# Peptides against a protein of PDB entry 7RZF: the designs that were tried, part 122

Target 1, 358 residues: chain A of PDB entry 7RZF
Amino acid sequence: PFQEEHLKQLYKIVPIKDIRNLYVTFPIPDLQKYYKSNPGHYLGHLIGHEGPGSLLSELKSKGWVNTLVGGQKEGARGFMFFIINVDLTEEGLLHVEDIILHMFQYIQKLRAEGPQEWVFQECKDLNAVAFRFKDKERPRGYTSKIAGILHYYPLEEVLTAEYLLEEFRPDLIEMVLDKLRPENVRVAIVSKSFEGKTDRTEEWYGTQYKQEAIPDEVIKKWQNADLNGKFKLPTKNEFIPTNFEILPLEKEATPYPALIKDTAMSKLWFKQDDKFFLPKACLNFEFFSPFAYVDPLHCNMAYLYLELLKDSLNEYAYAAELAGLSYDLQNTIYGMYLSVKGYNDKQPILLKKIIEKM
Target 2, 358 residues: chain A of PDB entry 7RZF as posed
Amino acid sequence: PFQEEHLKQLYKIVPIKDIRNLYVTFPIPDLQKYYKSNPGHYLGHLIGHEGPGSLLSELKSKGWVNTLVGGQKEGARGFMFFIINVDLTEEGLLHVEDIILHMFQYIQKLRAEGPQEWVFQELKDLNAVAFRFKDKERPRGYTSKIAGILHYYPLEEVLTAEYLLEEFRPDLIEMVLDKLRPENVRVAIVSKSFEGKTDRTEEWYGTQYKQEAIPDEVIKKWQNADLNGKFKLPTKNEFIPTNFEILPLEKEATPYPALIKDTAMSKLWFKQDDKFFLPKANLNFEFFSPFAYVDPLHSNMAYLYLELLKDSLNEYAYAAELAGLSYDLQNTIYGMYLSVKGYNDKQPILLKKIIEKM

## One batch from the design tools (peptide; made by RFdiffusion4, then SolubleMPNN)

Design b2_p16_2_s1 (from b2_p16_2, 9 letters changed)
Fold by OpenDDE base, seed 2:
Structure b2_p16_2_s1 (fold): chain B 358 residues (1-358), chain A 16 residues (1-16)
Amino acid sequence: as target 1 above (358 residues)
Amino acid sequence: FPITYYEATLEGNIKL
């Protein structure tokens, strides 16, 4: 386990690849015994959230970060880590202290709101869906994985333990959140910009790095992180499927799409799934406009319209993706193409939102 | 995304 002397450290690391990453690491207790509540997953879900009012949304709006990952990492026996990892822009590399300040502001927001049972329930439901409809893995890899996790879980739970949440434990969420403090932080910045500015070499991989103590003034600045009014808890994910009924195959089911509607304004083709038998659908719409490509001006207007539409839909994209829904929007020479894919239960909700923004 | 930290470390070969 890290001792106090290993905390409040900054590592400047030279990568082999041209990457810019920030790792903000906190030592936490071993949470393995709490797998049924998985408080680290709860916090990872919120800290790693990409929706409106999220940490990532704010850091992206400033042009400092491209991607964000939050979650627990296994250590050795008896300890774990909680890590927030971000992909930095060139500008973000200059604002690392401010990025970490925003992380602590978001963590402070989580403390102020307290543990939310509805968020736990969403995590539970999402994980249950992921377990229930898990793809087939290669037997060799799967067997090796199962053999490894048998050291951590009872034999009867070994298949479910990584997925099925059972217990809401606000006490454990608070306990982990109490470890996410500036006095417990380890920071690693990975950038080629540190080439020739390092004084140490890692023994195993030969990685060049510099280790520095984080100044007490910077730690104090992070400790005094206020509530940033831009940070909000996510809204309830309305796209989480609850109905998984698979309709019986129609007696007259054709191997090809059948024309089921033909009007002056619309044609509709339908094909029932006769192969996968999943509670999923693919909805594809082609919108025709004689004006879409009539001239360069209209072509550019149609493109701009679609980019604005995509931007206006970003608020739903992450929540839909978490729930196993996706959409795609493309310009065509005839107009516009829309695709909606995933679990069929909540597709009408996503489709309605798309059409309302159009 | 909530990613189990294993995927982020595989790309960078950095065992922190």
Scores: peptide ipSAE 0.011, ipTM 0.547, DockQ to the pose 0.015
Fold by OpenDDE base, seed 4:
Structure b2_p16_2_s1 (fold): chain B 358 residues (1-358), chain A 16 residues (1-16)
Amino acid sequence: as target 1 above (358 residues)
Amino acid sequence: FPITYYEATLEGNIKL
């Protein structure tokens, strides 16, 4: 485990690849025994959220961060880490202190709101769906994975332990959240911009790095992180499927899509799944417009329209993706293509939102 | 996204 002397440290690391990453790491207690409540997953879900009012949304709006991931990582036996990792823009590399301030503002927001049982329930439901409809893995890889996790979980629970949440433990959430403090931080910045500015070499990989103490004034700034009014808890995820009923095969089910609606303005083809028997659907829409490709101006206008439409749908994209829904929007030579895929239960909700934005 | 840390390729190259 890191001692106090290992805390409040900044590492400047030279990568082999041209990448810019920030790692904000907090030593936390070993949460392995709490896998049924998984408080680290709860916090990772919120900190790693990409919806409106999220940490990523704010950092992305400033042009500092492209991607964000947050969650627990195993250490050695008896301790773990909570890590927030972001992909930095060139501008973000200049604003690392401010990025970390925003992280602590978001963490402070989580403290102010307290543990939310509904968020836990969403995590539980999402993980249960992921478990129930888990794809077939390659036997060799799967067996190796299971053999590894047998060291951590009872044999009877080894298949479920990574997925099935059973207990809402607000006390454990608060306990982990209490470790996410500036006095407990380790920061690593990975950038080629540190080339020739390092004084140490890592023994195993020859990675060049510099270690510095984070100034007390910077720690104090982060400790005094206020409630940033831009940060909000996510709204309830309306896309989480609850109905997994598989409708019986129609007696006259054709091996090919059947035309089930034919009108002057629309044709609808339907093919029932006769192979996978999953509570999933793929909805494909082709919108025809005689103007879409009539000239270069209309083509560019159709492109611009689609980009604006995609941007207007970003608020739903992440929540839909978490719930196992996806959409795709493309320009075609005939007009526009829309695809909605995933669990069929909430597809009408996503589709309605897409159509309302169109 | 929440880190399910297994897929983050970074386990291999930087043991911090």
Scores: peptide ipSAE 0.020, ipTM 0.562, DockQ to the pose 0.015
Fold by OpenDDE base, seed 5:
Structure b2_p16_2_s1 (fold): chain B 358 residues (1-358), chain A 16 residues (1-16)
Amino acid sequence: as target 1 above (358 residues)
Amino acid sequence: FPITYYEATLEGNIKL
């Protein structure tokens, strides 16, 4: 376990690869015994969220961060970490103190709002879906994994313990959130820009690094992180499937797509799934326009339109992805292609959102 | 995204 002397430290690390990463790490208690409530996953879901008003959305808007990952990580026995990891832009590398300030502003927003049972319920539902429709793993790998986790979970729960949430524990969420403080921080910046500026070498991998104490003034700045009005809790995820009914196979089901609608403006083909029997669908749309490829100007306009459309849909992309829905938009020589894939229950909602933006 | 338990292998084994 880290002692007080190991806190408030900054590590400047030289990578082998040309990467720019920031790791903000907090020592936390061992949460393994609380797997039924998984308070670290709750916080990771919110801190790692990519929707409007999220930490990532704000840091992206400033051009400082490309990606963000947040959550608990196992440490030694009886010790865990909560980590916020971001991929830094070149400009973000110059704004590390401000990035971390925004992290603490978001954490302060989570304290102000308090634990939300509906967010826990969404995590529970998402994990239940992931468990129920989990892909087949290679038996050898799966067995080895299960054998490993038997040290942590009861035998009767070993298959479900990593997925099924049972208990909303606001007290544990607050307990973990109370550890996410500037006085409990360890910061690592990974960049080639530190080459030739390091004074230490890591014993195992020979990684060059420099260790510095974070100035008390900087810690105090982070401790006084105000509520940033740009940060908001996510909205409820409207794409989480609730209906998993599989319709019986039609007696006249064809092995190939059948033309079920033919009009002057549209043709529709349908194929019922006769192989997988999953509550999933794949919707594919080809839009034809005589203008899409008539000249270089129209071709570039069609491309620009699609990029703008994709950008306008980014607000839904993450929530859809979490819920096991995806869409794809492509330019074609004839016009545009749209696909919507995943759980069939909420596909009409996503499709409607796409059409409303078009 | 949230960090799931296993894959937070820091590509570099930097024990922070």
Scores: peptide ipSAE 0.025, ipTM 0.580, DockQ to the pose 0.015; fails the geometry check
Fold by OpenDDE base, seed 1:
Structure b2_p16_2_s1 (fold): chain B 358 residues (1-358), chain A 16 residues (1-16)
Amino acid sequence: as target 1 above (358 residues)
Amino acid sequence: FPITYYEATLEGNIKL
């Protein structure tokens, strides 16, 4: 485990690849025994959230960050880390201190709101869905994984332990959140801009780096992180499926799509699933417009329209993706293509939102 | 996104 001398450190690292990354790492207790409540997953879900009022949304709005991931990582036996990792823009590389300030403002917002049972319930439901409808893995990889996790879980729970949440433990959420403080931080910045500015070499890979203490003034700035009114908890995820009923195969089911509706304005083909028997559907729509590709101006306007439509749907995209729903929007020479895929239960909700934005 | 146990394979084994 890191001692006090290993905390409040900044590492400037030279990568081989042209990448810009920030790693904000906190030593935390071993949470393995708390797998039934998984407080690290709760915090990772919120910190790594991509919806309106999220940490990522604010950092993207400033042009500083492209992607964000947050959560627990295994350390050595008996300790873990909580890591917030971001992909930095060139501008973001100049604003690392302010990025980390925003991280602590978001963490302070989580402290002020306290643990939310409804958020835990959403995590529980999402993980239960992921477990129930888990895809088949390659036997060799799966067996090796199971053999590895048998060291951590009872034999009877080894298949479920990584997925099934059972206990809401606000005390453990608060305990982990209390470790996410500036006095416990380790910061790594990965950028080629540090080439020729390093004084150390890592033993195993020859990675060049510089280690510096974070100034006390900077630590104090982060400790005094206020409540930023831009940060909000996510809204309830309306896309989480609750109905998993599989309809019986129709006696007249065809191996190919059958035309079930033919009108002057629409044709509809349907094929029932005869292979997988999953509570999933694939909806595909082709919209025809005589104006879509008539000239270069109309083509560019149709392209711009879809880019604006995609941008206007970003608020739903992440919540839908978490719930196992996806959509795709493409320009065609005849108009546009829309695809909606995933669990069938909430597809009508997502489709309605797409159509309302169109 | 939350870091899943699988994604935490930092291609760069930088032992911080």
Scores: peptide ipSAE 0.018, ipTM 0.574, DockQ to the pose 0.015

Design b2_p16_2_s2 (from b2_p16_2, 9 letters changed)
Fold by OpenDDE base, seed 4:
Structure b2_p16_2_s2 (fold): chain B 358 residues (1-358), chain A 16 residues (1-16)
Amino acid sequence: as target 1 above (358 residues)
Amino acid sequence: FPITYYEMTLEGNLKL
């Protein structure tokens, strides 16, 4: 485990690839025994959230970060890490201290709001869905994975332990949040911009790096992280499926899409799933407009319209994706294509939101 | 995303 001397350290690392990454790492207790409550997953869900009022949303709005991941990482036996990893823009590389300040502002928001049972319930439901409808894995990879996790979980729970949440433990969430402090931080910045500015080489991979102590003034700045009013807890995810009923196959189910509606303004083809028997659907819409592709101006206007529509839908994209829903919007030579895929239960909600933005 | 850190390490073997 890291001792106090290993905390409040900054590592500047030269990558082989042209990448810009920031790793903000906190030593935490071993949470393995708490897998049924998984407080690290709860915090990872919130810190790694991409919706409005999220850490990522704010950092993206500033042009500093492209992607964000938060969660627990296994250490050695008896300790773990909580890590926030971001993909940095060129501008974000200049604002690392302020990015980390925003991380601590978000963490402070989580402390101020306290543990939320509804968020735990959403995580539980999402994981239960992911488990129940897990795709078939390649047997070799699956067996190897299961053999590995048998070291951590009882045999009876080995298949479910990574997915099934059983216990809301606000005390453990608070305990982990209490470890996410500036005094416990280790920072690694990965960028080619550090080439020729390093003084150490890692023994195993030859990675060039520099280690520096984080200045006490910077630590104090992060310790005094205020409540940033832009940070909010996510809203409830309305896209989480609750109905998994598989409708009976129609007696006259066709092997191909059947035309079930034919009008002057619309045609509808339907095919029931006769192969997978999943509570999922694929809704595909082709919108025809003779004006969408009549000339270069109209083509560009149709493109611009779709880009604006996609942008207006970004608020739902992440919540839908977490719930196993996806959508796609494309220009066609005839107009526009929309696809909505995933669990059928909440597809009407997503489709309605798309149509309301159109 | 809440990713278990295992998936992030697959692309960059940076054993930090």
Scores: peptide ipSAE 0.008, ipTM 0.533, DockQ to the pose 0.016
Fold by OpenDDE base, seed 1:
Structure b2_p16_2_s2 (fold): chain B 358 residues (1-358), chain A 16 residues (1-16)
Amino acid sequence: as target 1 above (358 residues)
Amino acid sequence: FPITYYEMTLEGNLKL
């Protein structure tokens, strides 16, 4: 475990690849024994959220960050880390102190709101869905994974322990949040811009780096992180499936799509699943417009329309993806293609939102 | 996104 001398440190690291990353790391207690409540997953879900009022949404709006991930990481036996990792823009590399300030403002918002049982319930439901409908893994890889995790979980729970949440533990959420403080931070910045500015070499890979103490003034700025009114908890995820009923195979089910509707304005083909028997569907729509590809101007307008439509749907895309729904929008020479895939229960909700934005 | 257990194994070797 890191001692006080290892805290409040900044590492400037030279990568081999042209990448710009920020790692904000907090030493935390070993949470493995709390797998039934998984407080690190709760916090990772919120900190790593991509919806309106999220940390990522604000950092993207400033042009500083492309992607964000947050969650617990295994350390060695008896300790873990909580890590917030971001992909930095060139501008974001100049604003690392401000990025970390926003991280602490978001964490302060989580403290002010306190643990939310409804958020835990969403995590529980999402993980239960992921477990129940888990894809078949390669036997060799799966067996090796299970053999490894048998050291951490009871034999009876080894298949479920990584997925099934059972206990809401607000005390453990608060305990982890209490470790996410500026006095407990380790910062690593990965950028080629540090080439020729390093004074140390890592033993195993020869990675060049510089270690610096974070100035007390900077730590104090982060400690005084206020409530930023732009940060909000996510709204409830309306896309989480609750109905998993599989309809009986129709007696006249064909191996190919059957034409079930033919009108002057629409044709509809349907094929029932006869192979997988999953509560999933694929909805594919081709929209025809005589104007979509008539000339270069109309082609570019149709392209811009789809880019604007995709942008207007970003608020739903992440919540849908978490719930195992996806959509795709493409320009065609005839007009537009829309695909909606995933659990069938909430597909009508996502489809309705797409059509309302169109 | 939350860090999944799988993503962390690919980042494994930075002993920071």
Scores: peptide ipSAE 0.011, ipTM 0.540, DockQ to the pose 0.015
Fold by OpenDDE base, seed 2:
Structure b2_p16_2_s2 (fold): chain B 358 residues (1-358), chain A 16 residues (1-16)
Amino acid sequence: as target 1 above (358 residues)
Amino acid sequence: FPITYYEMTLEGNLKL
């Protein structure tokens, strides 16, 4: 486990690949025994959230970060890490101190709001869906994985322990949040821009790096992170499926899509699933407009419209994706194509939101 | 995304 001397350290690392990454790492207690509540997953869900008012949304709006991941990592027996990892832009590489300030502002927001049982319930429901509809793995890989996790979980729970949440433990969430402090931080910046500026080489991989103490002034700046009014908890995810009913195969089910509606304004084809028997659907819409491709101006207007529509839908994209829903929007020579895919239960909600933005 | 750290290590080779 890291001692106090290993905290408040900055590592500048030279990668082999042309990548720019920031790792903000906190030592945390071993949470393995708390797998039924999984407080690290709760915090990872919020810190790694991509919706409006999220950490990533703000860092993207500044052009500093492309992607963000938050969560727990196993260490050795008796300790873990909580890590926030971001993919940095070239500009973001210049603003690492401010990026980390925003991380602490978001963490401060989580402290101010306190643990939310509804967020835990969403995590529980999402994980239950993921478990229930988990794809078949290759037997060799699966057996090896199960053999590995038998060291951590009871035999009767070994299949469920990584997925099924049982207990809301606000005390454990607060305990982990209390470890996410500037005085406990380890920072690693990965960039080729550090080439020729390193003084150490890692023993195992030969990775060139420089280790520096983070200045006390910077630590104090992060300790004094205020509540940033741009940060908000996510709204409830309305796309989480609750109905998983699979309708029986119709007696007259055709192997191909059947035309079930034909009108002057619309044609509708339907094909029932006869292969997978999953509570999922694919909705595909082709919108026809004689103006969409009549000239270069209209073509560019149709393109611009679609890009604006996509941008206006970004608020739902992440929540839909977490719930196993996706949509796609494309320009065609005839007009526009829309696809909505995933669990059928909440597809009407997503489709309605798309249509309301159109 | 909440990613389990195992996916981060495979792309970055940084077993810190």
Scores: peptide ipSAE 0.007, ipTM 0.518, DockQ to the pose 0.015
Fold by OpenDDE base, seed 3:
Structure b2_p16_2_s2 (fold): chain B 358 residues (1-358), chain A 16 residues (1-16)
Amino acid sequence: as target 1 above (358 residues)
Amino acid sequence: FPITYYEMTLEGNLKL
């Protein structure tokens, strides 16, 4: 475990690849015994959220960050880490202190709101769906994984322990949140821009780095992180499937798509799943417009329209993806293509949102 | 996204 001397440290690291990453790491207690409540997953879900009012949404709006990942990482026996990792823009590399300030502002927002049982329930439901409809893994890999996790979980729970949440433990969420403080932080910045500016070499891989103490003034700035009014808890995820009923195979089910509707304005083809029997559907829409590709102006207008439409749908994209729904929008020489895929239960909700933005 | 266990292992050369 890191001692106090290892905290409040900044590492400037030279990567082999041309990457720009920020790692904000907090030592936390070993949460392995709390797998039924998984407080680190709850916090990772919120900190790593990509919806409106999220940490990532704000950092993207500033042009500082492309992606954000948050959650627990295994350490050695008896301790873990909570890590917030971001992919930095070139501009974000200049604003690392302010990025970390925003992280602490978001963490402070989570403290102010307190643990939310409905968020835990969403995590529980999402994980239950992921477990129930888990894809088949390669037997060798799966067996090796199970053999590894048998050291951590009872034999009876070994298949479920990584997925099924059972207990809402607000006390444990607060306990982990209490470790996510500036006084406990370790910061690593990974960038080629540190080449020739390092003074140490890592023993195993020869990675060049510089270690610096984070100034007390910077630590105090992060400790005094105010509530940023731009940060909000996510709204309830309306896309989480609740109905998994599989409709009976029709007696006259064709092996090919059948034309089930033909009108002056639309044709509808349908094929029932006769192989997988999953509560999933794939909806594909081709929109035809004689104007879409008539000249370079209309082509550019159609392209711009779809980019604006995609941007306007970003607020739903992440929540839909978490719930196992996806959409795709493409320009065609004939007009536009829309695909909606995933669990069929909430596809009408996502489709309605797309159509309302169109 | 929340860190799923698998993705951080591919950048695994940084034992930070």
Scores: peptide ipSAE 0.009, ipTM 0.538, DockQ to the pose 0.016

